# Peptides against a protein of PDB entry 7PB4: the designs that were tried, part 166

Target 1, 105 residues: chain A of PDB entry 7PB4
Amino acid sequence: KMLNIKEYKEKLLSTLGEFLEDHFPLPDRSVKKKKKNIQESSVNLITLHEMLEILINRLFDVPHDPYVKISDSFWPPYVELLLRNGIALRHPEDPTRIRLEAFHQ
Target 2, 218 residues: chain B of PDB entry 7PB4
Amino acid sequence: DALQMAVGYFEKGPIKASQNKDKTLEKHLKTVENVAWKNGLASEEIDILLNIALSGKFGNAVNTRILKCMIPATVISEDSVVKAVSWLCVGKCSGSTKVLFYRWLVAMFDFIDRKEQINLLYGFFFASLQDDALCPYVCHLLYLLTKKENVKPFRVRKLLDLQAKMGMQPHLQALLSLYKFFAPALISVSLPVRKKIYFKNSENLWKTALLAVKQRNR

## One batch from the design tools (peptide; made by RFdiffusion4, then SolubleMPNN)

Design b2_p13_3_s3 (from b2_p13_3, 5 letters changed)
Fold by OpenDDE base, seed 3:
Structure b2_p13_3_s3 (fold): chain B 105 residues (1-105), chain C 218 residues (1-218), chain A 13 residues (1-13)
Amino acid sequence: as target 1 above (105 residues)
Amino acid sequence: as target 2 above (218 residues)
Amino acid sequence: KEVEVLEAIYQRL
């Protein structure tokens, strides 16, 4: 029974990862490096998979404060996607914080 | 030139010292509007001004006017569109601005230089179908973007579910008809053979300008 | 619990 749950979890994670990569890839910012001086801070955007992992981990690790601060690494369309699909919620008082939705309540 | 000064004003913001901030703003806005409608804007000017219009730096009225004059001289960079989509999601723009952006995007679609990066946003746009205000325009955008590889069983289910909730909307039917064209096995439902696909005419705001752009690029 | 969360996410995507 436990092996089957672990194996199922691993398979589900892999399947989800592939699904996210296939259907929600990051756009290649062809930041043409040409003109010198404006350090557009090459903020490394995280994948949707990584974003979800952060949110899931926070929910389980800190269940009393499951909110994650939106960083510059959070691609705004991913945040919007998660909010629209009811996967995440904004903090009611701090719009810079989001949590994973509590699907079990 | 006057346009560079106007763009620079919007980019850098108002220099603190002007007592007549509103008059200066209006002057620069009119300059941008005049050039955009007469000649179109360079891709670089559109890049700058789109970000300004969607960033929430100015009030909704100003942002709306800027967005309405995002008329290319030749092409729009796909990078500008990708950046614009990002700004739309930051939550500093109004719902009306979002609608206007999708109308603009549909109207200007043929003038976007490339579509590869925009096609990567397909999943994001598809999720935006749930927004009742955006849905008609997003359907039109998806109709323009959809390739065979985008037609997946889960998206078909979502479209059918959306149709069940919203009713048989012409824009949903148009998109579903395209899906059925690419993947007939995924759509068992008899779609009415609509000879005419009717989207809301997003182009109406820019009809004259679009004709002028097409004439300049011939 | 984690599996259920993952399933719920997957269903909403």
Scores: peptide ipSAE 0.686, ipTM 0.935, DockQ to the pose 0.387
Fold by OpenDDE base, seed 1:
Structure b2_p13_3_s3 (fold): chain B 105 residues (1-105), chain C 218 residues (1-218), chain A 13 residues (1-13)
Amino acid sequence: as target 1 above (105 residues)
Amino acid sequence: as target 2 above (218 residues)
Amino acid sequence: KEVEVLEAIYQRL
């Protein structure tokens, strides 16, 4: 029974990862290195998969404060996507923090 | 150049703490409006001003006026649109600004230089269908973007669920009809054969400007 | 619990 759950979890994670890559890819930031010194901080955006992993891990690791601070690596459209689909919630007092929705309540 | 000074003002902000901040702002805004409606703006000017309009640097009235004059001389950069979508999601712009942006995006769609990166945003735009204020314009945008590869069973289900919730909206029916065209096996429901696809004329705000742009690019 | 969360995410996407 436990092996089946672990295998199912791994399969589900893999399937979800493929789904996210296929349907919610990051835009190619072809930062044309034109020489002008605007340090647009090349903040590496994380994938939607990585964002969800962070949110899931926080929910299980710190269930009493399951909120994650939105970093510059969080692509704003992904944040909006998760909020709109009811996957994530903003902190009521701090809009810079989001949590995974409590689907199991 | 008066336009360069105006764009520079919006980009860099007011240099002098002069008491007449509002008068200076209005002067520069009128300069941008005048050039945009007469000649259109360069792609670089649109890139700068579009981000300013959506970043929340200025008040909603100013942002709305800037966004209304995002009229290209020739083309709009796809990169500007992708950046704009990011700013739209940061939460510093009003709901009315979001609606106006999607209206603008539909109206200016043919003037965007490329569609490859915008097509990657398909999933994001599709998720915006559930916003009642955005839905008519997002349906129109998706109608323009949709390829056969985008028509998936899960999206069909979501569209049908949305139709069940919102009723048989003309814009939803137009999108569903396109989906049925690409994947008839996924849509068993008899859609009324609408001879005319009806979207709200998002273009009406820019009708005269769009005609002028099309004439310049011929 | 983790599987349920993943399923719920997948259904909402």
Scores: peptide ipSAE 0.683, ipTM 0.935, DockQ to the pose 0.370
Fold by OpenDDE base, seed 5:
Structure b2_p13_3_s3 (fold): chain B 105 residues (1-105), chain C 218 residues (1-218), chain A 13 residues (1-13)
Amino acid sequence: as target 1 above (105 residues)
Amino acid sequence: as target 2 above (218 residues)
Amino acid sequence: KEVEVLEAIYQRL
């Protein structure tokens, strides 16, 4: 029973990862490093998969404060996507914090 | 150059020391508007000014006026559009600015130099169909972007569910008709054969400017 | 619990 759940979880994670890569890829920052000082913030954007992992882990690790602060590594369209699809919620008082939706509570 | 000074003002921001901040802002805004409507703007100027209009650096009235004059001389960079979408999502612009941006994007679609990176945003735009204010314009944008590869069973289901909730909207019907064209096996529902695809005329705000751009690029 | 969360995310995407 446990092995089947673990295997199913691994398969689901793999399938979700592939789905996210196929349908929600990061835009290729054509860092045409033309030398000019546009501080295109060299901030490495995380994948949607990584963003979801952070949110899931926070929900399970710190259930009493499941909110994650939106960092510069969070691509704004991904945040908007998660909010629009009812996957994440903004903190009512702090719009810079988001949590995973409580689907089964 | 007066345009360079105006763009530089918006980029660097108002210097605190001027007593006539509003007059200076209006002067520079009128300069940008005048050049944009007469000659169009360079791709670099559009890149800068789009970010300014969507970043929330200025008030909604100013942002709206800037966005209305985002008229290319020749082309718009797809990178500018991708960046603009990011700024749009930061939440510092009004709902009316978001609507105006999508209207602008549809109106200027043919002047965007490339579509590859914009097509990567397909999933994001598709999620924006749930916004009632954006939905008509997003449907039009998706109609322009949709390839056979984008027509997936889960998206068909979502469109049908959206239609069930919103009713048989002309813009949804247009998009569904395109989906049925690419993947007839995925759409068992008899769509009324609408002879005319109907989208809201997003380009009407720029009709004269678009004609001028097309004439300059001939 | 984690599987249910993953399934719910997948269904909403």
Scores: peptide ipSAE 0.685, ipTM 0.935, DockQ to the pose 0.371
Fold by OpenDDE base, seed 4:
Structure b2_p13_3_s3 (fold): chain B 105 residues (1-105), chain C 218 residues (1-218), chain A 13 residues (1-13)
Amino acid sequence: as target 1 above (105 residues)
Amino acid sequence: as target 2 above (218 residues)
Amino acid sequence: KEVEVLEAIYQRL
């Protein structure tokens, strides 16, 4: 039973990863050459898969404070996507923090 | 020139010491409006001003006026549109500004230089269909973006569910008809044979300007 | 529990 659950989890993660890559890819940042002065803060955007992994891990690791602070690595359209689909919630008092929705309640 | 000074004012912000901040802002805004409607704006000017209009740096009235004059001289950079979508999602712009942006995007769609990166946003735009205020304009945008490869079973289900929730809206039916055209096997439901696809006339705000842009680019 | 969360995410996407 446990082996089957682990294998199923791995398969589900793989399938989800492929689905996210196919349907919600990051736009290619045209590396327009550094015109010198604008520190385009080379903030590396994380994938939607990585964003979900962070949110899931926080929910299980710190269930009493499952909120993650939105960093500059969080692509705003992904945040909006998760909120609109009822996958994530904003903190009621701090709009810079989001959590995974409590699907098990 | 006067336009460069105006764009620079919006980009850098008002110099602290000016007692007449509102008069200066209005002067520069009128300069941008006059040039945009007469000649159109360069792609670089649109890039700067579009970010300003969506960043929440200024009030809603100013942002609305800037967005209304985002008229290209020749082309709009796809990169500017992708960046604009990001700013739209940060939550510093009003709902009315969001609606206006989608109306602008539909109206200016043919003047965007490339569509490859915008097509990657297909999934994001599709998720925005559930916003009642945006839905008519997002349907129109998706109608312009949709290729055969975008027509998936899960998206068909979501569109049918949305139709069940909000009723048989003309803009949803237009999009579903396009989906049925590309993938008839995925849509078993009989759709009314609409001879004409009708979207809300989002272009009305820019009708005269769009004619002028098309004339300059011929 | 984790599998259920993953399934719920996948269904909402």
Scores: peptide ipSAE 0.683, ipTM 0.934, DockQ to the pose 0.367

Design b2_p13_3_s4 (from b2_p13_3, 6 letters changed)
Fold by OpenDDE base, seed 4:
Structure b2_p13_3_s4 (fold): chain B 105 residues (1-105), chain C 218 residues (1-218), chain A 13 residues (1-13)
Amino acid sequence: as target 1 above (105 residues)
Amino acid sequence: as target 2 above (218 residues)
Amino acid sequence: KELEVLEAIYRRL
């Protein structure tokens, strides 16, 4: 029974990962490294898969404060996507924090 | 150049020492407006000014006026559009600015140099159909972007669910008709054969300017 | 519980 649940979880994670890559890829930043010395800190954007993993882990690891601070690695269209689809919620008092929605209610 | 000074003002912000900030702002805004409507703007100028209009650096009235002047001389960079979509999602611009941006994007669609990166945003635009204020303009944008490869069963279900909620809207029917054209097996529902596709006339704000741009690029 | 969360996310995308 436990092995089947673990295998099913792994399969679901893999299928979700493929789905996210196919339908919600990051835009190719044409890193035209024009050498202008502006240390534009090339903040590496995380994938939608990685963003969801962070939100899921926070929900299970810290259930009393399941909110994650939006960093510069969070691509704004992904945040908007999660909010629009009812996957994530903004903190009512701090718009820089988001949580995974409690699907059990 | 007066235009370079105006763009530089918006980019760098008001120099602390100007006693009459409002008069200076209006002067530079009028300069941008005059050049944009007469000659169009260079791709680099549009890149800078789009970010300013969507960043929330200025008030809604100023942002609206800037966005209305985003008329190309020749082309708009795809990179500018991708960046603009990111700024739009940060939540520092008004709902009216968001609507105006999608109207602008539809009106200027043919002047965007490439579509490869914009096509990657298809899933994001599709999710924006749930916004009642954006829905008519997003349907028009998706109508322009949709390829056979984008027509998936889950998107068909979402469009049908949206139609059940909002009713048989002309813009939704236009998009569903295109989906049925690409994948007739996914849409069993008889759609009225609309000979004419009717979207809200997003281009009305720029009609004269668009004619001038097309004439210059011929 | 985690599986249910993953399924719920997948259905909403």
Scores: peptide ipSAE 0.636, ipTM 0.928, DockQ to the pose 0.367
Fold by OpenDDE base, seed 1:
Structure b2_p13_3_s4 (fold): chain B 105 residues (1-105), chain C 218 residues (1-218), chain A 13 residues (1-13)
Amino acid sequence: as target 1 above (105 residues)
Amino acid sequence: as target 2 above (218 residues)
Amino acid sequence: KELEVLEAIYRRL
């Protein structure tokens, strides 16, 4: 039974990862490295998978304050996607913080 | 030139605490509007001004006016559209600005230089179908973007669920008809063979300008 | 619980 749950979890994570990569990929940043010294801080955007992992981990690690601060690595369309699909919620007082939705309530 | 000064004003912001901030803003806005409607804007100017219109740097009235004059001389860069979608999601623009952006995107779709990166946003646009204000325009956008590879069972279910919630909307029916064309086995429901696809005429705001752009690019 | 969360996410995507 436990092995089946772990295997099922791993399979689900893998399937979810593939699904996210197939249907919600990051746009290719045409980093035209034109040499101009403007340190446009090439903020590396994280994948939707990584974003979800952060949100899930926060929910389980700190269930009483499950909010994650939106960093510059969070691609705004992904944040909007999660909010629109009812996967995440904004903090009512701080719009820069989001949490995973409490699906089990 | 006057256009470069105007674009530079919007990009850099007002330098001096001049008492006439509003007059200066209006002057530059009128300059952009005049050039855009007469000749169109260069891709670089659209890149700058589109981000400004969606970033929330200025008030909604100004942003709306800027967005209404995002008329290309020749092409719009796909990168500008991808960046614009990002700004749209930051939440600093109004709902009306979001609607206007999707109307603009549909109206200007043929003038976007490439579609590869925009096609990667398919899933994001599809998720925006549940926004009642955006839904008609997003359906039209998806109708333009949809390839066979995008037609998946889960998206069919979501469209049917949306139709059950919203009723048989012409824009949803148009998209479902396209889905049925690509994947007949996924849509068992007899869709009325609508000989005419009816989307809201998003291009009406730019009809005259679009005709002029098409004539210049022939 | 974690599995349920993953399933719920997957259903909403």
Scores: peptide ipSAE 0.629, ipTM 0.927, DockQ to the pose 0.370
Fold by OpenDDE base, seed 2:
Structure b2_p13_3_s4 (fold): chain B 105 residues (1-105), chain C 218 residues (1-218), chain A 13 residues (1-13)
Amino acid sequence: as target 1 above (105 residues)
Amino acid sequence: as target 2 above (218 residues)
Amino acid sequence: KELEVLEAIYRRL
């Protein structure tokens, strides 16, 4: 029974990862043509998978304050996606903080 | 150039020393509007002004007017659209601005230089179907973007669930009909054979301008 | 618990 749960978890993680990569890829921002002067800060955007990992880990590691601060690495469409799908919630007093929805409560 | 001064004003913001900020803003806004409707805007000008309109830097009335005059002289950069979608999601723009943006995107779709990066946003746009205010316009956008590879079983299920919730909306039926065309095995439900697909006329706001752009680019 | 969370996320996407 436990082995089956572990294997199922691994399979689910893999399947989710592939699903996220296939259907919610980051836009290729690298096509910034070499026009010289705009130091557009190369903010490295994280993947949707990485964003979810951060949110999941925070929920389990710090359950009394499960909120993550939205950084510049958080692509706004991903944040909107998670909020719209009811996967994440904004902090009621601080819109710059989001948490994973507590699906198990 | 008056247009460059106007764009620069919106980009850099009001210089503190102007006693009559509102008159200056209105002057620059009218300059942008006049050039946009008469000649169209360069891709670079659209890039700057579109971000400003969606960033929440100015009030909703100003943002709406800027967005209404995002008329290309020739083309719109797909990068500008991708950046605009990002700004749209930051939450500083009104719901009406979001609706107007999708109407604009549909109206200007043919003037976007490339579609590869916009097509990567397919999943995001599809998730936006859940917004009742956006749904008609997002359906139209998805109708323009949808390729065979985008038609997946989970999306079919979501569309059918949405139809069950919202009823048989013309825009949703149009999208479902396209899905059935690409993947008939995924859609067992009998769709009413609509001889004509009708979306809300999003382009009405820009009809005259679009005709002028097409004439200039011929 | 983690599995349930993952399943819930996957269903909502």
Scores: peptide ipSAE 0.634, ipTM 0.928, DockQ to the pose 0.352
Fold by OpenDDE base, seed 3:
Structure b2_p13_3_s4 (fold): chain B 105 residues (1-105), chain C 218 residues (1-218), chain A 13 residues (1-13)
Amino acid sequence: as target 1 above (105 residues)
Amino acid sequence: as target 2 above (218 residues)
Amino acid sequence: KELEVLEAIYRRL
């Protein structure tokens, strides 16, 4: 029973990862590497998969404060996507913090 | 150059020592507006000013005026559009600015140099269909962007669900008709053969400017 | 619970 749950979880994570990569890829910032002078923020953007993993882990690891601070690595369109689809919520008092939606309520 | 000084003012911000900040701001706005409507703006100027208009650096009235004069001399950089979408999502711009941006994006779509990166934003734009204020303009944008590869069963379901909630909207019907064209097996519903696709004429704000751009690029 | 969360996310995307 436990092995089947772990295997199913791994398969679901893999399937979700593939889905996210196929339908919600990061834009290639590669064009600007050639123009030296624009201080384009060297900020490495994380994938939508990585963003969801962070939010899921926070919900389970710190259930009393399930909020994650939005960093510069969070691509704003991904944040907006999660909010619009009811996957995430903004903190009511701090718009720089988001949580995974509690789907079990 | 007066335009360079105006762009520099918006980029760097007001020099603290100016006693009449509002007069200076208005002077630079008028300079940008005048050049944009007469000659259009260079791609680099659009890149700078578009980010300023969406970043929330200035008030909504100023941002609206800047966005209305984002008229290219020749082309708009795709990178500028991708950045603009990012700024739009940071939440520092008004709902009216968001609507105006999508109207602008539809109106200027043919002047964007490339579409490859914008096509990667397809999923994001599709999620924005849920915003009632944006929906008509996002449908028009998606109508311009949609390729066969974008027509997926889950998106068809979402469009049909949206139609069930919002009713049979002309802009939604236009997008569904395009989806049916690319993937007839996914849409069993008989869509009325609308001979005329009725999107809100987003181009009306820039009609004269767009004609001038097309004449310059001939 | 974690599986249900993943399924719920997938359905909303």
Scores: peptide ipSAE 0.630, ipTM 0.927, DockQ to the pose 0.385

